# Ledger of designs, part 43: peptides against a protein of PDB entry 3OAK

Target 1, 145 residues: chain A of PDB entry 3OAK
Amino acid sequence: DDLEQYLDEKILRLKDEMNIAAQLDIDTLNKRIETGDTSLIAMQKVKLLPKVVSVLSKANLADTILDNNLLQSVRIWLEPLPDGSLPSFEIQKSLFAALNDLPVKTEHLKESGLGRVVIFYTKSKRVEAQLARLAEKLIAEWTRP

## One batch from the design tools (peptide; aimed at target 1 R75 L109 F120 W142)

Design b1_p29_8 (made by RFdiffusion4)
Pose (drawn by RFdiffusion4):
Structure b1_p29_8 (pose): chain A 145 residues (1-145), chain P 29 residues (1-29)
Amino acid sequence: as target 1 above (145 residues)
Amino acid sequence: EHEEYIAEMEEEAEEEIAEWEEEAEENLA
């Protein structure tokens, strides 16, 4: 029905917006490298983050989020950038907190690649200790026999 | 099947981390 299509469209639009924001930040960081212009900063993901957090925090949107592979975009947002730098602390914390609340299943991890990027957060030296503990906790919630 | 998947995922995650580190070194060189 219309309502279900409306919700799918809402999540699909957010998925595309998140992908565009990640790609624009990546272009900015590549541009920052090719040209050593130190004033260049990547802020598109930070600008869109409140919208992403608002959608991820709604329990009645969990099915729509999971069914439409929005977690693929969340994985993109957590990936290290071309120079090896991580996204801002605010992005990492907001995304991990939201993942703690979502009923993520193996099929979602498979389709999104989210599990691979969370393992990276347990190894990275640049990740704050509290977020590493959150990442380890999530890996544990997902590697249950 | 679940245990095989977790092992494959952990292997792929280590490969991707190594690839990211290599690309970051090339981009900063």

Design b1_p29_8_s1 (made by RFdiffusion4, then SolubleMPNN; from b1_p29_8, 16 letters changed)
Fold by OpenDDE base, seed 3:
Structure b1_p29_8_s1 (fold): chain B 145 residues (1-145), chain A 29 residues (1-29)
Amino acid sequence: as target 1 above (145 residues)
Amino acid sequence: DLEKLIEELREKAEEEERRLKERAKELLA
């Protein structure tokens, strides 16, 4: 129906925006490494983060989010960057918090690759302890019978 | 409250954006 179409388009547009933001940050950091220009700062994901969190937190969008595999873009945002760094503390914390309120199923984890990435956060020594605990909580919830 | 949480997260994201912009300015100086 009209509402479903509207919501699908909304989520798909956000998905595109997220993917573009991630790629722009990757490009920025790759150029930083290549040129040595330390003035290059990756901040596209940070700029878009409020919009992402707003969408992820809306109950009426949950089905559309999951059906359109927006979690794939969430996974992309959580992956390590070319300089070896992880996404900012605020990005990690915000996304983990938002994920806690989504009815994520095993099929969504598999099709997005999100499960694998979140497990990484539970094991990585580079992740802040607080965020590792949040990741552990997510894994526990997703693997709960 | 979910709305309050969202607002706080937005504020933190904006603060980080400002921090990154300031860092960029410092590196350009």
Scores: peptide ipSAE 0.164, ipTM 0.687, DockQ to the pose 0.029
OpenDDE base, seeds 1, 2, 4, 5: peptide ipSAE 0.022, 0.158, 0.019, 0.025; ipTM 0.507, 0.675, 0.442, 0.438; seed 1 fails the geometry check

Design b1_p29_8_s4 (made by RFdiffusion4, then SolubleMPNN; from b1_p29_8, 16 letters changed)
Fold by OpenDDE base, seed 1:
Structure b1_p29_8_s4 (fold): chain B 145 residues (1-145), chain A 29 residues (1-29)
Amino acid sequence: as target 1 above (145 residues)
Amino acid sequence: ELEELYKELEEEAEKLEKELKEKAKKLLE
């Protein structure tokens, strides 16, 4: 219906914004590597994070989020950056927290690739202990019989 | 370094996928 269509468009717009933010940060970091200019800082995802968290936390948007594969963009935000670093602590913490409240199913994990990335966070020695615990909680929930 | 991270990611991803498949099979039984 009209409401569902409106919500779909809203989520798809956010998805695009997230993808653009991710690419801009990648471009910034690549330029930093190429030029050696350490003053270049990738901030686009951090700037958009409050909006992303707000959307992910709304129960009435859960179906729309999952049906439009917004989790693919979440996965992209969590992937390692060109310089080998991980996204900011705040991004990791906020996204893991938000994911905990979503009714994520196996099909969504496959479609988005999110499960693969989250398990990485449970195993990587680069991840802060408290964030690894959050990732472990998600994996435990998703793999629970 | 990044390549190594992605390699680790893929290895763990395969493990997770197997676990999820096993879960799915149980649910379908």
Scores: peptide ipSAE 0.078, ipTM 0.598, DockQ to the pose 0.123
OpenDDE base, seeds 2, 3, 4, 5: peptide ipSAE 0.033, 0.053, 0.032, 0.029; ipTM 0.541, 0.590, 0.607, 0.603

## One batch from the design tools (peptide; aimed at target 1 P80 D83 S124)

Design b1_p30_1 (made by RFdiffusion4)
Pose (drawn by RFdiffusion4):
Structure b1_p30_1 (pose): chain A 145 residues (1-145), chain P 30 residues (1-30)
Amino acid sequence: as target 1 above (145 residues)
Amino acid sequence: SGLSDEDLAEAEAWADEQVALQEEWDARAE
């Protein structure tokens, strides 16, 4: 019905917006490298983050989020950038906190690649200790026999 | 349920490549 299509569209629109924001930040960081212009900063993901957090935090949107592979975009947002740098602390913390609340299943991890990037957060030396503990906790919730 | 041994092995290999990239850019910055 219309309501279900409306919710799917809402999540699909957010997925595309998140992908555009990640790609624009990557372009900015590549441009920053090719040209050593130190004033260049990547802020599109930070700008969109409140909208992403608002959607991820609604329990009644969990099915729609999971069914439409929005977690793929979340993985993109957590991936290290071309120079090896991580996204801002606010992005990392907000995304991990939202993942703690979502009923993520194996199929979702498979389709999103989210498990791979969370493992990276347990090994990275640039990740704050509290967020590493959150990442390890999530890996543990997902590697249950 | 959750991530399999194969998934973990691929994820660990991939994550090591990303850590190596971080160390390469740190060396260049020095």

Design b1_p30_1_s1 (made by RFdiffusion4, then SolubleMPNN; from b1_p30_1, 16 letters changed)
Fold by OpenDDE base, seed 5:
Structure b1_p30_1_s1 (fold): chain B 145 residues (1-145), chain A 30 residues (1-30)
Amino acid sequence: as target 1 above (145 residues)
Amino acid sequence: MGLSEEELKEAEEEAEKKVKLEEEAEKKKE
């Protein structure tokens, strides 16, 4: 119906914005590495984070979020950066909190590859203990028979 | 529901590669 179409379009627009933000940050960091210009700061994801959190936290959007594979963009945002660093702590914390409240199913994990990056967060030595534990919790839930 | 054993194995292998890259990056900063 009209509402479903509207919500789909809204989520797809956000997905696009998230992907663009991630790529811009990657480009910025790659340029920083290449040129040595330490004034180059990747901030596009941080700027968009409030909007992402707002959408991910809405229960009425859960089905639309999952059906449109927004979790793929969440995965992208959680990936290590070109310099080997992790996304900001705030990004990690916000996204893991949102993931914990979403009714993620097997098909969503397969479509997004989200499980791969979350497993990384259970192994990385740079991840805060509280987030590592949350990552472990999610993996345990997502591996239940 | 969730990831199969095969999918987990592949994901763990990928994760280990990323961890190694992370460690190498940290060593370069020392």
Scores: peptide ipSAE 0.455, ipTM 0.875, DockQ to the pose 0.856
OpenDDE base, seeds 1, 2, 3, 4: peptide ipSAE 0.454, 0.453, 0.447, 0.452; ipTM 0.874, 0.873, 0.871, 0.872

Design b1_p30_1_s2 (made by RFdiffusion4, then SolubleMPNN; from b1_p30_1, 15 letters changed)
Fold by OpenDDE base, seed 4:
Structure b1_p30_1_s2 (fold): chain B 145 residues (1-145), chain A 30 residues (1-30)
Amino acid sequence: as target 1 above (145 residues)
Amino acid sequence: MGLSEEELEEAEKYAEELVELEEETEKKLE
């Protein structure tokens, strides 16, 4: 199926871009810590965020997103950074909003590792209350008997 | 449908590790 292949490739490209963006930001922050150069700002994820949000918000892409384990990249984006900080509030907000609308199943959580990171967001003292509540909602859904 | 008890436990442990790291970071900022 040409359409399926096209969509798969689209998502896989985005997945790759997300992973690259995350790594570049990590590299930037590590260098910032190493050198003390405060002019080094991690911004690759922020730059890519609009594209990510656009894709994640498309209902017709849900299956493709989940089947290609884009959630692994979402997990990566949500993980704490080398300096112990969290991704920007905007990234958190956008991703949690998107996750709330995706039909995430157990198998997707297993293959992405997303669950454990979201659990962290329910426990972190640095996460804004509104996002913590969203995290809690997701965990409740994902941990049903 | 959901994560198994074992999977949840592992996830909780991981989350706690991150919380500890967060707390350590907080202490360094004080």
Scores: peptide ipSAE 0.277, ipTM 0.792, DockQ to the pose 0.773
OpenDDE base, seeds 1, 2, 3, 5: peptide ipSAE 0.140, 0.270, 0.263, 0.138; ipTM 0.583, 0.789, 0.785, 0.581; seed 2 fails the geometry check

Design b1_p30_1_s4 (made by RFdiffusion4, then SolubleMPNN; from b1_p30_1, 18 letters changed)
Fold by OpenDDE base, seed 2:
Structure b1_p30_1_s4 (fold): chain B 145 residues (1-145), chain A 30 residues (1-30)
Amino acid sequence: as target 1 above (145 residues)
Amino acid sequence: MGLTEEELEEAEKYAEELEKLEEETEEKKK
């Protein structure tokens, strides 16, 4: 119906915005590495984070989020950056919290690639302990028989 | 309904690759 279409378009627009933000941050950091200009700071994901959190926290959008593979963009945001660094602590914390409340199914993990990235967070030595535990919790839930 | 053993194995291999990259990055900073 009309509402369903509207919500699909809304989520797809956000997905696009997230992907653009990630790419812009990658471009910024690549340029920083290349030029040595330490004034170049990747801020696009951080700027968009409040909007992402707002959408992910709405229970009535869960089906739309999952059906449109927004989790692919979440995965992209969680991946290591060109300089090997991880996204900000705030981004990690917010996204893991949101993932914990979503009814994620196996099919969503497959089409997004989110599972392998979250497993990485259970093993990384640079991830804060509290977030590593959250990652472990998610993996445990997603591997239930 | 969870991930299959094969899917978990693939995910773990990917995670190990990322861990290696992380370690290499740390070494370059020394």
Scores: peptide ipSAE 0.179, ipTM 0.715, DockQ to the pose 0.779
OpenDDE base, seeds 1, 3, 4, 5: peptide ipSAE 0.067, 0.147, 0.163, 0.173; ipTM 0.564, 0.689, 0.701, 0.711; seed 3 fails the geometry check

Design b1_p30_2 (made by RFdiffusion4)
Pose (drawn by RFdiffusion4):
Structure b1_p30_2 (pose): chain A 145 residues (1-145), chain P 30 residues (1-30)
Amino acid sequence: as target 1 above (145 residues)
Amino acid sequence: SLTDEDIAEAEEWADEQIAKQEEWDELAEE
């Protein structure tokens, strides 16, 4: 029905917006490298983050989020950038807190690649200790026999 | 739940990203 299509469209629009924001930040960081212009900063993901957090925090949107592979975008947002730098602390914390509340299943991890990037957050020396503990906790919730 | 294969592939991928982080740290030191 219309309501279901409306919710799917809402999540699909957010998925594309998140992808555009990640790609624009990557372009900015490549541009920052090719040209050593130190004033260049990547802020598109930070600008969109409240909208992403608002959608991820609604329990009645969990099915729509999971069914439409929005977690693929979330993984893109957590990936290290071309120079090895991580996204801002606010992005990391907001996304991990939202993942703690979502009923993520193996199929979602498979389709999103989210498990691979969360393992990276347990090894990275640039990740704050509290977020590493959250990442380890999530890996544990997902590697149950 | 994730399989042992999944974890192995995730660990390999994460190690490649760590190596890339270390390479950019070395360049920043120079």

Design b1_p30_2_s4 (made by RFdiffusion4, then SolubleMPNN; from b1_p30_2, 19 letters changed)
Fold by OpenDDE base, seed 1:
Structure b1_p30_2_s4 (fold): chain B 145 residues (1-145), chain A 30 residues (1-30)
Amino acid sequence: as target 1 above (145 residues)
Amino acid sequence: GLSEEELKEAEEYAEEKLKLEEEYEEKKKK
């Protein structure tokens, strides 16, 4: 219906914005690596984070989020950057909190590739202990039959 | 949930990214 279409379009727009933000940050960091210009700072995801958190926290958007594979963009945001660094702590914290409250199913994991990224977070020594524990919790849930 | 194959692929992914992380840390020390 009209509401469903509106919500789909809203989520798809956010998905596009997230993907653009991620790519711009990657471009910035790649340029930083190439030129050595340490003044180059990747800020696009951080700027968009409040909007992402707002959407992910809304229970009434859960189905729309999952059906439109917004988790793929979440996965992209969580991936290590080209230089091996991680997204900001705030991004990690916010996204893992959101993931913990979403009814993620097998099909969503396959579509998004989120599983392997979260598994990485259980192993990285640069991840804060509290988030590593949350990552472990998610993996335990996602490995259930 | 995650299949055995997906878990295996995840381990390979993690190994790759952990290596990248190690390189990042070493570079920061210089």
Scores: peptide ipSAE 0.591, ipTM 0.917, DockQ to the pose 0.766
OpenDDE base, seeds 2, 3, 4, 5: peptide ipSAE 0.563, 0.568, 0.541, 0.580; ipTM 0.907, 0.909, 0.900, 0.913

Design b1_p30_3 (made by RFdiffusion4)
Pose (drawn by RFdiffusion4):
Parts: sequence; structure tokens; C-alpha cells
Structure b1_p30_3 (pose): chain A 145 residues (1-145), chain P 30 residues (1-30)
Amino acid sequence: as target 1 above (145 residues)
Amino acid sequence: SEAEERKAEAEEEMEEAEEEWEEILEELEE
């Protein structure tokens, strides 16, 4: 019905917006490298983050989020950038807190690649200790026999 | 440089995460 299509469209629009924001930040960081212009900063993901947090935090949107592979975009947002730098602390914390509340299943991890990037957050030296503990906790919630 | 070292370290950690994730995913598919 119309309501279900409306919700799918809402999540699909957010998925595309998140992808555009990540790609624009990547272009900015590549541009920052090719040209050593130190004033260049990547802020598109930060600008869109409140919208992403608002959608991820609604329990009645969990099915729509999971069914439409929005977690693929979340994984893109957590990936290290071309120079090896991580996204801002606010992005990391907001995304991990939202994942703690979502009923993520193996099929979602498989389709999104989210598990791979979370393992990276347990090894990275540039991740704050509290977020590493959150990442380890999520890996544990997902590697249950 | 520092930026080159950071990039190489992040690539290596990502490679290790990929190998570990493949194993974990295989176990979860069983």
C-alpha cells in the first residue's frame, strides 16, 4: 500500500543522500591530496548526520531500514577515507549507538558489508577506546554460534 | 610521511578485517 511505499521511498532517498554525501567528502579529500590545499575539509556527512540519526533511531522504521540495505550506506560512512583518516567522532559514535539498537541479522551484515568495517574499528589505533569497546560488543552480539 | 604511513596502516587493517570477516560470515552461514 501507499504507506509502505512511502516508507521504502523515505529510506531509499536517505540511502542515496548518504552515498552522495560520502562521495563528495571523498572527492574533497582526494582534491585535498592532489592539491595540497589545507583549507579543504569534508563536512557533507556531518551536515546530513542529524537526518540519518533521526531515521536510524525510530524503532518503527527498523524493518524498512533493514529490508532496503540502508546499512550498506552506514558501512560507507564508517570506512576509512583515502588518506587513512576516520570520519568524525560524532559520526562514529552516533552510528554505533544506532547499531546497538537495531535488530541486525546475518543476512543484513552479508548484504551491507557492515561486519568488515566494524572489525576495522577493533584494530584501528585512531579509534577512541570507548568506541572500540562498542565495536567489540557489536562484533560479539553478531558472532554468536 | 605521516599521511602515507596512516594510509598504509589503514589498508593493512582493512585487509585483515576482510580476511576475518570472510571466516566469520562462512561460520554464520552454517

Design b1_p30_3_s2 (made by RFdiffusion4, then SolubleMPNN; from b1_p30_3, 10 letters changed)
Fold by OpenDDE base, seed 4:
Structure b1_p30_3_s2 (fold): chain B 145 residues (1-145), chain A 30 residues (1-30)
Amino acid sequence: as target 1 above (145 residues)
Amino acid sequence: SELEELKEEAEKLMKEAEEEEKEILAELEK
């Protein structure tokens, strides 16, 4: 199906873009740590965030998103950074909001590694309370017998 | 250093999260 193929390619392209953005930010932060150059700021994910949010918010893309394991890239974006910090609040908020509306199943958690990271957000004291609660909600929903 | 402390904290919590996930999944798979 032409549409199906188009959507798959669209999501896969975004997945690649997200992964690249994440790596570039990691590289930036690592360089910042190594050089002490505080002018180095990781902004690639932030720049791409609007596009990510746009895609994740579309109900008609849910199956394509899940089938192509875009959640793996979401997981990557949520992981702690090289300096031990977390991604920006805006990234966290946007992604968790999007996750809340996706029909995520256990199989998707397994293939993406998202479960572990979201559980992390329930445990970290550096996470905003509202997002920690949302993380807890998601885990409860995803792991309900 | 603060940097090291933050990294260690994150790593610790990630490990805990991993174990918790394993436990949850194990329970679901019974």
Scores: peptide ipSAE 0.610, ipTM 0.926, DockQ to the pose 0.818
OpenDDE base, seeds 1, 2, 3, 5: peptide ipSAE 0.608, 0.607, 0.606, 0.609; ipTM 0.926, 0.925, 0.925, 0.926

Design b1_p30_3_s3 (made by RFdiffusion4, then SolubleMPNN; from b1_p30_3, 9 letters changed)
Fold by OpenDDE base, seed 5:
Structure b1_p30_3_s3 (fold): chain B 145 residues (1-145), chain A 30 residues (1-30)
Amino acid sequence: as target 1 above (145 residues)
Amino acid sequence: SELEELKKEAEELMKEAEEEWKKIMEELEK
């Protein structure tokens, strides 16, 4: 219906915006590595984060979020950066908190690639303890037989 | 270099994570 279409379009637009933000930050960091210009700062994801959090926190959007594979963009935002570092702590914390409240199923983890990345966060020594524990919790919940 | 080492570490952990994820999925699908 009209509402369903509206919500789909909303989520797909956000998905596109997230992907663009991620790519722009990657481009910035790659250029920083190549040129040594330390004035180059990746800020696109941080700028968009409030909007992402707002959408992910709305219960009425859960089905639309999952059906349109927005979790793929969440996965992209959580992946290690070109310099081997992780996204900002704030991005990690916000996204993991949002994931904790979504009714994520195994199929969503497969189609988004999010499962692999969250496992990464259980393994990396660069991840804050509180987020590593949350990552472990999520994996346990998502992979229960 | 430090940059190369950090990147290598991340890549290795991502590979390990992929392997673990595959094993989990195989078990769930039995």
Scores: peptide ipSAE 0.642, ipTM 0.932, DockQ to the pose 0.853
OpenDDE base, seeds 1, 2, 3, 4: peptide ipSAE 0.640, 0.638, 0.641, 0.637; ipTM 0.932, 0.931, 0.932, 0.931

Design b1_p30_4 (made by RFdiffusion4)
Pose (drawn by RFdiffusion4):
Structure b1_p30_4 (pose): chain A 145 residues (1-145), chain P 30 residues (1-30)
Amino acid sequence: as target 1 above (145 residues)
Amino acid sequence: HEEFWEETFEEGEELYEESETAYEEFMEEE
């Protein structure tokens, strides 16, 4: 029905917006490298983050989020950038807190690649200790026999 | 399930090694 299509469209639009924002920030960081222009900063993901947090925090959107592979975009947002740098602390914390609340299943981890990037957050030296503990906790919730 | 997580752990550790290398090279250039 119309309502279901409306919700799918909402999540699909957010998925594309998140991908654009991540790609624009990557272009900015590559541009920053090719040209050593130190004034260049990547802020598109940060600008869109409140919209992403608002959608991820709605329990009645969990099915739509999971069914449409929005977690793929979340993984793209958590990946280290071309120079090895991580996204801002606010993005990391907001995304991990939202994942703690979502009923993520193996099939969602498989389609999104989210599990791979969370393992990276348990190894990275540039990740704050509290977020590493959150990442380890999530890996544990997902590697249950 | 175990095969999936084995592969995922291997790819996550590879990503970590690649990011540490790219970060060290970037800091050297700066």

Design b1_p30_4_s2 (made by RFdiffusion4, then SolubleMPNN; from b1_p30_4, 14 letters changed)
Fold by OpenDDE base, seed 2:
Structure b1_p30_4_s2 (fold): chain B 145 residues (1-145), chain A 30 residues (1-30)
Amino acid sequence: as target 1 above (145 residues)
Amino acid sequence: MEKFWEEMRKEGEELAEEAEKKYEEYLAKL
């Protein structure tokens, strides 16, 4: 119906925006690695984060989010960067919080690749303790029978 | 599902190792 179509298009547009933001940040960091110019700062994801959080927090969008594999873009945003660093603390915190409120199923984890990345956050030595615990909580919830 | 999560744990660990390696390599270039 009209609403469903509208919501699908909304989520798909957001996916594109998120993917573009991620790639731009990756490009920035790759250039930093290549040139050694530490003044190059990746900011595209951070700039888009409020919009992402707004969408992820809407209960009426949950099914649309999951059905359109927006979690793939969430996964991309959480992945380690070219220099081995992690996305900003705020990105991690916001996304983990949002994930905690979504009815994520195994099928969504498979199609998005998110499971692997969240487990990464339980293993990484450079993740803040509080976020590592959130990652662990998510894994525990997702593995619950 | 158990096999899936076992695989995910393995892949997650590998990702962590890779990220750490990249980080150290980056530091070495500075």
Scores: peptide ipSAE 0.646, ipTM 0.934, DockQ to the pose 0.868
OpenDDE base, seeds 1, 3, 4, 5: peptide ipSAE 0.642, 0.640, 0.643, 0.643; ipTM 0.933, 0.933, 0.934, 0.933

Design b1_p30_4_s3 (made by RFdiffusion4, then SolubleMPNN; from b1_p30_4, 14 letters changed)
Fold by OpenDDE base, seed 5:
Structure b1_p30_4_s3 (fold): chain B 145 residues (1-145), chain A 30 residues (1-30)
Amino acid sequence: as target 1 above (145 residues)
Amino acid sequence: MEELWEEWREEGERLAEEAEKKYEEYLKKL
């Protein structure tokens, strides 16, 4: 299936871009911690966010997203940063909104590592209440028999 | 399956504690 292959390649390219953006931001923040240069700002994920949201919002890409473990990159984007802070509120809000519309199954949570991280968002003191509640909702849905 | 979620809950809690610790330590350096 040519279309299926095209969609797979599209998602895999995005996955790679997301991973690169995350690593660049991590590197920036690690350097800020090491040098004390507070002018260093991690912006790579924020720059790529519109593209990520565009892809994640497309219902016809849901299977391709899940089959290619794009949720692993989503997990990486949601993980706490080297200084213990969280990704920007906009990143959190956008990704949790996208997760809410995806038919996520336990197998996807296992292969992506996302399960632990979403629970983290129910435990962290740094998470906005609205997103903590959404995280709780997702967990409740995912744990249903 | 329940055991899996129990493990994730423990790991998620630990991650939250670790992140908070890192953040507090970073703030002390500022």
Scores: peptide ipSAE 0.682, ipTM 0.942, DockQ to the pose 0.863
OpenDDE base, seeds 1, 2, 3, 4: peptide ipSAE 0.679, 0.681, 0.680, 0.681; ipTM 0.941, 0.942, 0.941, 0.942

Design b1_p30_4_s4 (made by RFdiffusion4, then SolubleMPNN; from b1_p30_4, 16 letters changed)
Fold by OpenDDE base, seed 2:
Parts: C-alpha cells; structure tokens; sequence
Structure b1_p30_4_s4 (fold): chain B 145 residues (1-145), chain A 30 residues (1-30)
C-alpha cells in the first residue's frame, strides 16, 4: 500500500545516504594515511547520525528497518576504520542504544553481518568499557531463548 | 543457532585481531 511503499523508500534512501557517508569517511581516512595529513577529519557519519537515530527510534519503522536490511548500513557504520580505529563514541553509543530497542532476530544478523561486528566490540581492546558492556548486552539479548 | 553464534564469535575475534594489526601498522607509519 501507499504507506508501506513510502516507508520502504524512506529506509532505502537512508541506507544509501549512510553508505555514502561511510565511504566518504573511509576515503578521508585513507587519504590521511596516504598523505600523513592529520588535519583530515572524517565527519560524514557524525553529520548524518541525528537522522539515523531519528529513524531507528521510530517504533512504526521497526519492521521496515529490518525488512529492508538497514542493519547492513548500521553494521558498515560500526566497522573498524582503515587505520584500525573505531567510529566515534557517540556513533557507537547511539547505535547500540537504538539496536537495543529493535526486535532483531538471527536472520537479520545474518543478512546484515551485524552479529560479527557487535561481537567485535566485546573483544576489541580499543572499545570504551561502557560501550563494550552495551555490546555484550545486545549479544545476550539476541542469544536469549 | 548455536553454530551461528560460534561462527560469529570466531569472526568477531578475527575482526578484532585484524583491526589491532591495522592500528599497529598505521602507528608505525606515523
């Protein structure tokens, strides 16, 4: 129906925007690595974060989010960067919080690759303790019978 | 599902190792 189509298109557009933001940040960091110019700052994801959080927080979008594999873009945003660093603290915190409120199932974790990445956050030595705990909480919830 | 999570655990650990290696490599270049 009209609403379903509208919501699908909304989520798909957001996926595209998120993927573009991630790639631009990767390009920036790769250039930083190549040139040694530490003034190059990756900012695209941070700029888009409020919109992402807004969408992820909408209860009426949950099914659309999951059905359209928006979690793939969430996964991309959480992946380690070319220099081995992690996305900003705020990105991690906001996304983990949003994920906690979504009815994520194993099938969604498989098709998005998000499971591996969240587990990564429980293993990485560079993750802030409070965020590692949030990641652990997600894993615990997702593995609950 | 148990197999899935075991696989994810392994892959997550590998990703962590890879990220650390990348970080170390980058730090050497600085």
Amino acid sequence: as target 1 above (145 residues)
Amino acid sequence: MEEFWREMEKEGEELAREAEEKAEEYEKKL
Scores: peptide ipSAE 0.617, ipTM 0.924, DockQ to the pose 0.830
OpenDDE base, seeds 1, 3, 4, 5: peptide ipSAE 0.613, 0.609, 0.610, 0.614; ipTM 0.924, 0.923, 0.923, 0.924

Design b1_p30_5 (made by RFdiffusion4)
Pose (drawn by RFdiffusion4):
Structure b1_p30_5 (pose): chain A 145 residues (1-145), chain P 30 residues (1-30)
Amino acid sequence: as target 1 above (145 residues)
Amino acid sequence: EFEEFWEETEKEGLELYEEAEKAYEEYLEE
């Protein structure tokens, strides 16, 4: 029905917006490298983050989020950038907190590649200790026999 | 299938970590 299509469209629109923001930040960081212009900063993901957090925090949107592979975009947002740098602390914390509340299943991890990037957050030296503990906790919730 | 999936995911996560640490070291050198 219309309502279900409306919700799918809402999540699909957010997925594309998140992908555009991530790609624009990546272009900015490549541009920052090719040209050593130190004033260049990547802020598109930070600008869109409140919209992403608002959608991820709604329990009645969990099915729509999971069914439409929005977690793929979340994985993109957590990936290290071309120079090895991580996204801002606010992005990491907001995304991990939202994942703690979502009923993520194996099929979602498979389609999104989210499990791979969360393992990275347990190894990275540039990740704050509290977020590493959150990442480890999530890996544990997902590697149950 | 579940175990194989997580072994491969852990391996790919570790490769990603090694690549990001290398890229970050090269960035500090520059």

Design b1_p30_5_s1 (made by RFdiffusion4, then SolubleMPNN; from b1_p30_5, 12 letters changed)
Fold by OpenDDE base, seed 4:
Structure b1_p30_5_s1 (fold): chain B 145 residues (1-145), chain A 30 residues (1-30)
Amino acid sequence: as target 1 above (145 residues)
Amino acid sequence: DFEEFWKKMFEEGEELAEKAEKAYEELLKR
């Protein structure tokens, strides 16, 4: 099916873009620490966020999103950074909102590793209360057998 | 097994939280 193939490729491209953005931001932050150049700002994820949200919010793409393991890239964007810092509030808010509307199943959590990261957001004391509540809601829904 | 999977997820999530908090504490000392 030509349409299915097109959509798969579209999602896979986005997945790659997300992974690249995450790595570039990490590189920027590391360079900032190493050089002391405070003008270095990690903005790759922020720049890509509108596109990510647009894709994740489309109900007709849900199957394609889940089948191509885009949630793995969502997980990567949500993970705490190596220095323990968190992604921006806007990224957290947007992604948790999107996750709340996806029909995520256990198999998707297994292949993406997203479950452990969302649980992290229920444990962290540095997460905004509204987002912690969303994380808790997701875990409550996903843990229902 | 579903229960075993989530048991592992909670263990790993807690471990991640502890690791991240320790790292963040070190970050604050810089």
Scores: peptide ipSAE 0.705, ipTM 0.951, DockQ to the pose 0.906
OpenDDE base, seeds 1, 2, 3, 5: peptide ipSAE 0.701, 0.694, 0.704, 0.704; ipTM 0.950, 0.949, 0.951, 0.951

